# Peptides against a protein of PDB entry 4AID: the designs that were tried, part 125

Target 1, 242 residues: chain A of PDB entry 4AID
Amino acid sequence: FDIKRKTIEWGGKTLVLETGRIARQADGAVLATMGETVVLATAVFAKSQKPGQDFFPLTVNYQEKTFAAGKIPGGFFKREGRPSEKETLVSRLIDRPIRPLFVKGFKNEVQVVVTVLQHDLENDPDILGMVAASAALCLSGAPFMGPIGAARVGWVDGAYVLNPTLDEMKESKMDLVVAGTADAVMMVESEIQELSEEIVLGGVNFAHQQMQAVIDAIIDLAEHAAKEPFAFEPEDTDAIKA

## One batch from the design tools (peptide; made by RFdiffusion4, then SolubleMPNN)

Design b2_p20_6_s3 (from b2_p20_6, 9 letters changed)
Fold by OpenDDE base, seed 2:
Structure b2_p20_6_s3 (fold): chain B 242 residues (1-242), chain A 20 residues (1-20)
Amino acid sequence: as target 1 above (242 residues)
Amino acid sequence: DYEKWKAFQERIRARKAELE
């Protein structure tokens, strides 16, 4: 096994990104850990375009496995084979910031699967899943203009909190999820209770600043473990529709 | 190969900027 690992301190927690141990059949695979929450992200892309393909076929699937030792809160009896509301929402949260970052004209099928392997009931796997998906894509060699970082920001006792625990979120006046590249915010999703626009905008900026460490960690992992980039050049005709 | 990956990423970013 050629295992590569990057570890950083992030918001007072240890973030671990690991590749090379699991899901070797994928183009990219990353095991991400924060606390005792563990997610596996896999990225697979087709090496050719289907005849007549006219749109970019990206599929993102976030899945929470039922763990034998812990009921994930809100784990209603998932009918086998249908995503829960949470899984659907998180799949969209991951999709939104990554979809625009594929090279225009690339119409090969891409599948991103994020699987929650463990949940500590403190660290939400959604942010971790976004980070892991970004890392898996960067390692895959797909024409992806990442990495993205992601962060959740709370407002607790008059201060910003990076990736609040589920318990801290009960006291938070803000649930702000931000995703972006090093240079740009790509997605904002927010639930806010009676906070000024200034505090919210400050939260977006705080998130974007804090996610830089994650972006750098993904780049560092890619320096050691990325596959050869897929040989792709967009056709000039696709450039005009920009 | 990191150098190839880096060059690829730089190329992609440059291309995006050309299309914006």
Scores: peptide ipSAE 0.218, ipTM 0.713, DockQ to the pose 0.059
Fold by OpenDDE base, seed 3:
Order: structure tokens, then sequence, then C-alpha cells
Structure b2_p20_6_s3 (fold): chain B 242 residues (1-242), chain A 20 residues (1-20)
């Protein structure tokens, strides 16, 4: 197997992005690991547009498989068939920053699936899932203007903490999730407890700075493992609204 | 946006060729 791997130290943890071992039938597939939390992101896109397609058909599905349920907090037997509230929220969290980054006029069906394979009960798979999805899309050849990075920022003992553990988050006055490109913040989601706007804005900036290492890691992985870009040319009419 | 994506892809291709 032609396995490509990128490893970085990120917030005092090892982030591993791997491709070429699993889900090789996908356009892009990335196994991402932080601590003992492991996610698989796959990206698949249609090679043609459906007749009459008038919107960009992106589907993002984040799922925590029952096999990982022994290590998933809350251990509730997920009834087969409906995403949990958490899965729905995380699917949206991943969707929000990636959706606007597809080239205008591209209306081929795109499916991103993020599967939690293992959870260490310390590292939340949502951030890892965002990173993995970004990487999978960059590897796929789809007209995606990524990568995005993502970071969670906590505020613990008067300092910013990058990707706090679940235990550290109990003491955090901030749960700030940021996603963005190298150049821009694309999404902010925050739960704040009695913090100044200055601290929150500083947290966004901190997140955006810290995610650059992840963006660079995805680019490095793509330089080694990305598929040939899909032969897409936007129609002139869609270019005018850029 | 399209040109930016194309430029990015060309950069990736160029880097691949240098590594190969």
Amino acid sequence: as target 1 above (242 residues)
Amino acid sequence: DYEKWKAFQERIRARKAELE
C-alpha cells in the first residue's frame, strides 16, 4: 500500500494524518489520530452533475459507530438509523466551514463521511473530524478551496488552551471552536462563561494562529498524496457572481 | 476563486513533480 503519513506536534499532542490504507475506493480518505481518538474521513464526489441540479448537493455525515460505543461518553445504545443530537451538531460543525469553499458552479454531489473509530475519552473527535474532513477533501481532487484547519480553545486558569481535554473543559470558561483557511476565519462557534469580548476575540485569533500548523500539514500531505484535480471548468455565467 | 483553486492545484502538482 502507498501509505502517506504526516505527523505534527499540535498543542502538546501528536496529530497524525494518514492516507492510503483505508477506504481507498473513496476520492479522498484520511485516518486522523490525536491521542487515542481515531477518526476516518472519506470524501466522495460525483463525476457529473445531475440534470436540473440547481444547488450544490453537499452532505456531511459525522457518525460514532456502536463498536466505538464502549469508549464513547454516554454509552447509550444508539438506535440504528437516526443520528444523535451530538452527531447532528458535529455534522453541521464540519459542514459550515467547508460548504462555502467549493468553487462556484460546482454542483456535483459531494459526500463527506466522518466516522469515529476510537475515542480515548480525552480528545473530542469533533475537531479531529473537521481536520480529517478537510484533508480528505484536499486529497480527493474535488474543486475545494481548502484546506481548512480547526481548533478548540479553552480558557483555563487565565490562559488559552488549545484543544483542551474533556476533563480540562470542565474547568474551562470557554468552549470556542474555530475553523478557517490560512487567510480567513470561516466559522466560530462558542459557549462562553463570563468572559470579556477581548478574551473571546483573542481566542479566535489564537485558534486561527494555532491551526496554521494543521493547514500546513494537510498541504504537505496533499503534495504527496492528492489525486489529480477534477477537470472542472465553471460556466462563465457562474464566474460573474464571484 | 476558480483561478485561486487552479493555482493551488498547480502548486501541488509542481511540488509532487519535485518530490518524484
Scores: peptide ipSAE 0.327, ipTM 0.868, DockQ to the pose 0.876
Fold by OpenDDE base, seed 5:
Structure b2_p20_6_s3 (fold): chain B 242 residues (1-242), chain A 20 residues (1-20)
Amino acid sequence: as target 1 above (242 residues)
Amino acid sequence: DYEKWKAFQERIRARKAELE
């Protein structure tokens, strides 16, 4: 196995990004670990466009496996069936920041699958899933203008907290999820309890600053493990708006 | 957009070649 691994300390926790051990049939595959929460992200893209394809066919699927369910609050009997509300929401959460980052004119089918393999009941798989999906896409060779980073920000005892634990989140007046590139915030999702706009904006900035370490880690992993980029050139009609 | 992606890929390729 040609295993490549990047490890960083992030918000007082160890983040590990690993590729080459699992899901080698995917275009990109990343095993991401934060604490004892573990997710597998896979990216697969079609090497040709379907005839008559007029939109970019991206599918993002976040799923929590039944074997992880024993460690997931409320995670009884996820039969292979309809995604839960949580899985649907997290799938959208991952989709939102990555969808705009594909090169215009690329209309090959892309499938991103994020699978929760383990949950430590402290570190939420959603943020880790966003990071892993970003990394998997960067490794895949798809025309993806990532990486994105992601962070959750809490407000606990009058301070910002990066990726608060589930227990810390109970005391948090803010649940702020931010995703972005090195240069831009791409997505903000927030639940706020009686906080000023200034604190919220400060939280977005804090998140964007803190996710740079993750972005850099993904780049480092890609430098070691990325596949050759897919031979894609946008048609001239789509290039004029770049 | 495309040029940004190309530049990123070139960076990755260059670094990969240095490590090989």
Scores: peptide ipSAE 0.302, ipTM 0.859, DockQ to the pose 0.889
Fold by OpenDDE base, seed 1:
Order: sequence, then structure tokens, then C-alpha cells
Structure b2_p20_6_s3 (fold): chain B 242 residues (1-242), chain A 20 residues (1-20)
Amino acid sequence: as target 1 above (242 residues)
Amino acid sequence: DYEKWKAFQERIRARKAELE
């Protein structure tokens, strides 16, 4: 196997991005690890547009497999086939920042699947899943104007905390999830407890600064492992607007 | 936006060629 790996220190934890071992049939596949939480992201895209396709058909599916469920808080035996509320929410968290980053005019079907393989009960798979999905898309050759990074920010004892553990989050007055490119914030989701707008905005900026290391890591991985870019040229009318 | 993607892809291609 031609395995490529990028390892960085991020928020006092080791983030590992790996490709080449699993899901080689996908256009892009990344195994991402932080602590003992492990996710697999796969990106697959159609090589042609369906006749009459008038919208960009992106599907993002975050899932926690039953074999990982014994290590996932809440222990709900997922009935086969229906996403949990968490899976639906996280799928949307991944979808929102990546959807606008596809080149305009690209209307081939794209499927992103993020599977939680292991959960350590400290590191939430959602942020890791966002990072892995970004990396998988960058490796795929799809016309994706990523990478995105992502971060969770807490507010504990009057300070910002990058990717707080589940235990640290119990003491946090903020659950702030941010995703963005190197240049821009693309998505913010927040649950705030009695904090000023100034602190929240500062948290967004903190997240955006901290995710740059992840963005750089994805770029480095892509330089070593990305597939040949898909031969796509938007129509002139769409290119001028991009 | 398209040009930014193209530039990124060119960078990837160039780096791959250096690694071969």
C-alpha cells in the first residue's frame, strides 16, 4: 500500500491524517485520528453530469457505525437505516462549509461519507469528521476550492479552549464550531451561555487562526497523495462570477 | 474562485512531478 500520513500537534493533541490504506476505490479517502477518536472520510464524485441536472447534487452523510457504538456516549442501538439526530446535525455541519466551495457550474453527483470508527469519549468526532471530509475532497481531484479547516472553541475559566474535551465542555460557557478556508470563515454554529458578543466574535477569530495548521496539513497531504484533478472547465458565464 | 482552484491543482501537479 502507498500510505501517506501527515501528523501535526493541534491544540495540545496529535492530529493524524492518513490515506492509501482504506477505501482505495473512493476518489478520496482519509483516515483521521485525534487521541483515540478515529474517523474515515470518503469522497466519490460522478465523472459525468446527469442529463437535465439543474442543481449541484452534493450528499454528505456522517454516520457512527454500530461497532463504534459501544464507545459512543448515549449507547443508542441505531436501528439500521435511520440517522440519529446527532448524525443529521453533523452531516449538516460538514455540508454547510463545503457546498459553496465547489466550482460553479459543476453539477456532477458528489457523495461525502464520514464514518466514526472509534470514539475515545474525549475528542468529539464531528470536528475530526469535518477535517477528514475536507482532506478527502482535496485528495479526490473534484473541483473543490478547499481545504476547509474546522475547530470547536470553548470558554472555560475566562479563556478560549481549542477543541475542549467532553469533560471540559461541561464547564464551558460556549460551544462554538467554526469552519473556514485559509482566507474566510464559512460557517459558525454556536451555543452560548451568558457571554458577550465580543467574546463570541473573539472565539470565531481564535478558531480561524487555530485551524490554519490543519489547512496547511491537508495541503501538504494533498501535494503528496492527491489524484489528478478532474478535467472540468465551467462555462464562461459561470467562470466570470467565480 | 475557479482560478484559485486551478492554481491549487497546478501546485499539486508540480509537487507530484517532483516526487516522481
Scores: peptide ipSAE 0.298, ipTM 0.851, DockQ to the pose 0.869

Design b2_p20_6_s4 (from b2_p20_6, 8 letters changed)
Fold by OpenDDE base, seed 1:
Structure b2_p20_6_s4 (fold): chain B 242 residues (1-242), chain A 20 residues (1-20)
Amino acid sequence: as target 1 above (242 residues)
Amino acid sequence: MYEKWKAFQERIKAKKAELA
């Protein structure tokens, strides 16, 4: 197996992005680890458009499998086949920033699956899942204008905290999830307790600055492990508007 | 936007060729 790995220190934690060991049948597959939380992201895309396809068919599915459920807070025995509220929410958190980054006119089916393999009870797999999905897409050869980074920002004792632990989040007045490219913020989701708009905007900026190291790590991994790009050219009518 | 994707892909190809 040709295993490629990128390791960085990020917010006082080790982030590991690995490819080549698992899910080799996918177009892109990344095992991401932060602390002892582990996620597998896979990206698969169709090599042709379905006849009559008029919209971009992107599906994002975040899942916490039952074997990991014994280590997932609030993981009641999920009935087979229905996503939890958390899984639905995190699927949307991943979808929102990546959907706009596909090349206009690309209407081949794309499926992103993020599976939680392990949870350490400190590091939430949502941010890790966003990062892993971004990396898997960048490795796939799909016409995806990523990478995206992601970060959670807390506000603890009058300061910003990057990717607070679940215990630190109990003391946090802010749960701010940000995703973006190197150049732009693509998505913000926030739960805030009695904080000024200035502190929140500062948190978005802090997140965007801190995610650059992750973006660079994904680029480095892609330089070593990405597949050949899919041969796609947008129709001229779509290129003129980009 | 398409040009950004192309530029990224060319960077990846160039780096792979350097590492080969």
Scores: peptide ipSAE 0.313, ipTM 0.870, DockQ to the pose 0.891
Fold by OpenDDE base, seed 2:
Structure b2_p20_6_s4 (fold): chain B 242 residues (1-242), chain A 20 residues (1-20)
Amino acid sequence: as target 1 above (242 residues)
Amino acid sequence: MYEKWKAFQERIKAKKAELA
């Protein structure tokens, strides 16, 4: 099997992006590891548009499987068949920054699935899931104008902390999740405890700077392992409205 | 935006050709 791997040190933790071992039937598949938290992201897209399709049919599903639930707090009582509140929130967190990065006019069905395989109780799989989904899309050949990076920023003892552990987050006055491209911030989600706007804006900038290493790692992996790009030409609709 | 995707794909293709 042709396995490609990229490893970086990121916020004092080892981030590993791997492709070629699992889910070969997907258009893109990435096994991502940070610490001992492990996620599998898969991207699948239809090679044709459905007749009468009028919107972009993207679905994003984040899932914490029951076999990982032995290490995931609260995993014991998941009613089969409905996503938990956490799974719903993380699915939206992944969807928000990736949806606007598909080429305008592309209306083929796209499915992104992120599955938590292992949780270390230190590293939240949400950020790792965002990174893995971005990487899987970049490998797929879909008309996706990524990669995105993502980061969580805490504020502990008067300093920014990149991807704080679950224990460090108990002492944090900020839970700031940022996603973006190399050039732009695409999404901010924040919970703040009595901090100035200056500190919050500084946190967004810190996140965007720190995610560049992840963006570069996804690009390096794609240069070695991406599929041929899907043959798609947008309808020149912008030339008709000028 | 489409041009950014094209440029990214061309970079990937070029790099693959160098590694082949």
Scores: peptide ipSAE 0.278, ipTM 0.838, DockQ to the pose 0.888
Fold by OpenDDE base, seed 3:
Structure b2_p20_6_s4 (fold): chain B 242 residues (1-242), chain A 20 residues (1-20)
Amino acid sequence: as target 1 above (242 residues)
Amino acid sequence: MYEKWKAFQERIKAKKAELA
């Protein structure tokens, strides 16, 4: 097994990104761990475009499998065969920041699957899933202009908290999820209780600063483990308009 | 955008060559 691992301290927790052990048939695969929460992200892309494909066919599927359901809040109420509301929301949360980062003109099918393998009941798998999906895409060789980082920001006792625990979130006046590249914020989702716009904007900036360590960790992992880039050249559509 | 992706891939390749 050619296992590559990156470990960082992030918000007072250890983040581990690992590749090479699991899902070797995927174009990219990353096992991500924070606390005892564990997710597997896989990225697979088609090596050709379907005839007549007019849009970019990206599918993102976040799933909390039944084997982990005993340790996942709401897992007991999952109807077989349909994503939960949480799984649907997190799938969109992962999709939103990554979709714009694919090279224009790339219309090969891309599938990102994030599977929660373990939940510690403290660290939410959503942020970890975003990070893992980003890493898996960067390892895949797909024409993806990542990495993205992601962070959740809370506001507890008059301070920003990076990736608050589920218990700390009960005391938080803010649930702010931010995703972005090194240079830009790509997505913001927020639930806010009686906070000023200044505190919220400060939270976005805090998130973007704190995710740089994750972006750097994904780059370091990619430098060691990424596949050769897919041989993709956009059709020079500018040459047809001239 | 494409050129930025290419530049990123070249950086990865260069770093891999340094580590080899």
Scores: peptide ipSAE 0.297, ipTM 0.853, DockQ to the pose 0.929
Fold by OpenDDE base, seed 5:
Structure b2_p20_6_s4 (fold): chain B 242 residues (1-242), chain A 20 residues (1-20)
Amino acid sequence: as target 1 above (242 residues)
Amino acid sequence: MYEKWKAFQERIKAKKAELA
């Protein structure tokens, strides 16, 4: 197996991005680990557009498998059927920052599947899911203008905390999830308890700064493991410069 | 946007060529 791995220290935790071991049939596949939380992201895209396809058919599916669910707080043994509310919310959380980064005019079907394989009860798999999905897309050769990074920011004892543990989050006055590229914030999702706009904006900036290490790690992994880019040229180049 | 993707792909190609 040709296994490529990138490891960084991020917020006092080890982030590992690995490809080449699992889901080799996907266009991109990344195993992401932070602490003992482990997610698998797979990206698959159609090599042709469906006849009459008028919109970009991106599907993002975040899943917590039953074997991980026994460690997930409040995780009932999910039967194979309907996504939970959490899975639906996290699927949207991953979708939001990646959807606008596909090259305009690309209307091939894209499926991103993020599967929680392990949960350590400290590191939420949503942030890892965002990072892993970004990495899987960057490895796939799809016309995706990533990578995105992601970060959760807490406000604990009057300071920003990068990717607070689930226990630290109980003391946090802020749950701020940010995703972005190297150049721009793409999405913000926030739950805030009586904090100034200045602190919140500072949290967004803090998140964007801290996610650069993740973006760089994805780039490094892609430099070593990405597939050849899909041969895609947009029909209307003028509509892309606007 | 397309240009950013192309630039990223060229960076990947350049790095692959360096590592080959």
Scores: peptide ipSAE 0.287, ipTM 0.843, DockQ to the pose 0.913

Design b2_p20_7_s1 (from b2_p20_7, 12 letters changed)
Fold by OpenDDE base, seed 5:
Structure b2_p20_7_s1 (fold): chain B 242 residues (1-242), chain A 20 residues (1-20)
Amino acid sequence: as target 1 above (242 residues)
Amino acid sequence: SAHAARVRETFARLAAMNAR
């Protein structure tokens, strides 16, 4: 197996992005680890457009399945049960920043699946799932204008905290999830308690700065492990305005 | 490697498309 791994220190935690061990049948597949939380992201895309496809058919499925301790289920996506509320929300959270980053006119079916394999009860798998989904898309060869990074920002004891633990979040006056490219913020989701707009904007900027290391890590992984880009010519946007 | 160069070029091209 040609296993490629990128490891970085991120917010005082080790982030590991790995490819080539699991889900090799996908166009892109990334095992991401932060602390003892582990997610598998897979990206699959159709190599042709369906006849009559008029919209971009992206699906994002985030799944928190309870696995028996210490066994990563090899390759069996157990039957799609009805998603929980959390799974539905996190699926949308991942979808929102990635959907606009596909090349215009690309209408091939894309499926992103994020599966939580392990949860340490400290590191929320949502941020890790966003990062892993971004990485899987970048490895896939799909015409995806990523990578995106993602970060959660807390406000604890009058300071920003990158990816607070679930325990630190109990003391946090902010739950701010940010996703973006190297150049732009693509998505903000925030739950805030009595904080100024200045603190919130500062949190968005802090998140965007801190996610650059993740973006760079995804690029480095892709330089070593990405598939050849899928041959796609974007629709000429200037021809439709005449 | 030639592959890494193509990947970097692809990301740079895609980033430039996203900035327009």
Scores: peptide ipSAE 0.332, ipTM 0.877, DockQ to the pose 0.571
Fold by OpenDDE base, seed 1:
Parts: structure tokens; sequence; C-alpha cells
Structure b2_p20_7_s1 (fold): chain B 242 residues (1-242), chain A 20 residues (1-20)
């Protein structure tokens, strides 16, 4: 087993990114852990484009399987087969920042699956799922212009809090989810209670600064475990306009 | 390693494509 692991301290918690143990049939696969919350991200991409493919066929699926539930509130009957509202929202949170980061003209099928394996009831698996999906794509060899980082920012007792616990979030005046590259913010999603735009913008900047350690950790993992890059050259679309 | 160098070069190339 060629298991590679990166561990960092992040927001006063240990973040672990691991590859090589699970889902070896995927192009990229990452087991990510924060506290006792555990997610598996897998990335698979087609090595050829389908005939007549006119759009980029990216599918992102986030799943909280019942096996992860110690006590998920309401967890007695997840009907097999339909995403919950949370699973649908988190799938979109992962999709939004990664979709624009594929090399222009790449139209091979890409599937990202994030599965919650364990939940500690303190650390929400959504941010961890975003980080794991980014890492899995970077390991895959797909023409993905990542990594992305992600962070949740709270506002508790007049201060920014990185990845607040579910209990700290009850006292938070802000639920701010940010995703970005090293150089740019790609996505912001926010729920805010009676805060100034200045505090919110400061929260975006705080998130972007704090996610750099995660981006660096993904790069370090990829340097040791990534597949060879898939040979993809974008068609020079500027040469066709002459 | 030569592999790590190729990975870094690929990320740098992709980042430069995203900045255009």
Amino acid sequence: as target 1 above (242 residues)
Amino acid sequence: SAHAARVRETFARLAAMNAR
C-alpha cells in the first residue's frame, strides 16, 4: 500500500489528507479528516470526449450516508435514492468553485463524489468535502486549474472564527462559506445577521488568507501522490477567429 | 523528485492559464 498523508494544524484543529488506501480505481481519491468528521472524495474523468459533446459534463455528488450517522438528527429513514436538501446544497457548493477551473475546451466527462463516512457532530463535513474534492482532482491528473481551498467563517463575540463548530455557529452572526485558489476568491455564500458589509468583506479576506495553508497542503500531497498529468492542450480558439 | 517537479510545473502552467 503506497499511502501518502499530509497533516496540518488549521483553525486549532488537525486536518488530515490521505490517499492510497481507499478507492484506488478512481483517478484521484482522498480521505480527509477534521476532528472525528471523515469524508472520502473521488474524482474520475473520461480519457476521451464523447462524440457530439458540446458542453463540459461535470457531475458533483455529495452524500451523507447513514453509516456516518452516530446521531444525525432525523436519521431513522433516509429514503435510498433522493439527495436531501443539504446534500443538494453542498453538491452545489463544491461544484460552483471547481467548474470554472477546468481548462477551457475540456469536454471529457468528470465525476466528483464526496461521501461522508463519519460525523463528529462538531465539524460540518461540507468544508471538509470541498477540500477533499479539490485534493482528489489535483491527484487525478485532470486538467484542473486548482487546487481550491475552502473555509467557513463565523462572527462570534466580535471576532472572526475559522470553521466554527456547530455549537459555536448557534452564537454566530455570520455563516460565510468561501472557496478560492491561491490568487482569487471563486465563490462566496453567506447568511448574515445585522452585520456591516465591512465585517463581511473582512470575513472573505480572512477566509482567503486561512485557506492558503490548505492549498499548500494539497500541493504537497500532489507532489508525492498525483498521477501524471493528462495530456490536454486547449484548442487555440483565438487562431480560429482570424 | 522528477515527478514532484512535473507536478509543480503543471500547477504553475495551469495557474498561468487561469490568470489569462
Scores: peptide ipSAE 0.342, ipTM 0.884, DockQ to the pose 0.646
Fold by OpenDDE base, seed 2:
Structure b2_p20_7_s1 (fold): chain B 242 residues (1-242), chain A 20 residues (1-20)
Amino acid sequence: as target 1 above (242 residues)
Amino acid sequence: SAHAARVRETFARLAAMNAR
């Protein structure tokens, strides 16, 4: 096995991104770990467009499998066959920032699957899933204009907290999830309790600054483990303005 | 490595496309 690993300290926690051990049949596959929370992201893309494909066919599926349920809050009897509300929300949370980052005109089928393998009850797998999905896409060779980073920001005792634990979040006046590229914020989701707009905007900026270390870690992993880029040229949009 | 250089060039190209 040609195993590549990147490890960084991030918000006082060790983030590990690993590839080459698991899911080698995917175009990209990343095992991401923060604390004892572990996710597997896989990216697969079709090498051709389907005849008559009019839209970009991206599917993002976040899933918490029954074997991880012994450590997942609320892990009682998932009826086989429908995603939970949490799985649906997190799938959308991952989809939103990545969808606009595919090269224009690319209409090949893309499937991103994020699977929670372990949960520590401290580190939420949603942020880790966003990071892992970004890394898996960057390794895949798909025409993805990433990486994205992601961060959760809390407001505890009058300060910003990067990726608060589930216990720290009980005291937080803010649940702010941000995703972005090195240069731009792509997505913001927020739940806020009686905070000024200035504190919220400061939280977005804090998140975007703190995610740069993750973006750099994904690039470093990709420099060592990415597949050759898929040969794709964007549609020439200048020909429509003449 | 030559591979790492190609990956870096690809990310720089893609970032420049996203800035348009």
Scores: peptide ipSAE 0.332, ipTM 0.877, DockQ to the pose 0.600
Fold by OpenDDE base, seed 3:
Structure b2_p20_7_s1 (fold): chain B 242 residues (1-242), chain A 20 residues (1-20)
Amino acid sequence: as target 1 above (242 residues)
Amino acid sequence: SAHAARVRETFARLAAMNAR
């Protein structure tokens, strides 16, 4: 097994990105760990477009599976066959920043699956799932203009906190999730309690700054483990306007 | 490695496409 691993310190926690051990049949597969929370992201893409495909067929599926039910709150009562509200929300949270980053004209089917394997009850698997999905896409060879990073920002005791624990979040006046590239913020989702716009904007900037280390870690992992880029030429949309 | 160079070139190319 050719196992590649990148480890960084991130917000006072160790982030581990690993590839080559699990889901080797995927185009990209990343096992991501923060604390004792563990997620598996897989990316698979079709090598051809379906005849008559008019839209980009991206599917993102975040799952907190029943096999982790002893380590996931409420996991024992998940109805088989329907995503929970959380799984639906997190699937959208991952989809939003990645969808616009595929090369224009790419209409091959892409499937991203994020599976929570373990939950430590401190580190929410949503942020870790976003990071893992980004890494899996970057390893896949798909024409993805990533990586993205992601971060949660809290406001606790008059300071920004990177990826607050679930317990720290109870005392937080802000739940701010940011995702972006090295150069741009792609998505913001926020719940705010009585904070100034200045503090919120500062939180977005803080998140974007703090995710650079994750972006760099994904690039470093990809330099060692990515598949060869899929040969795709974008539609020259400038030639249609002439 | 030559592979790492191709990966870096690809990310740089893709980033330049996203900036357009």
Scores: peptide ipSAE 0.333, ipTM 0.880, DockQ to the pose 0.613

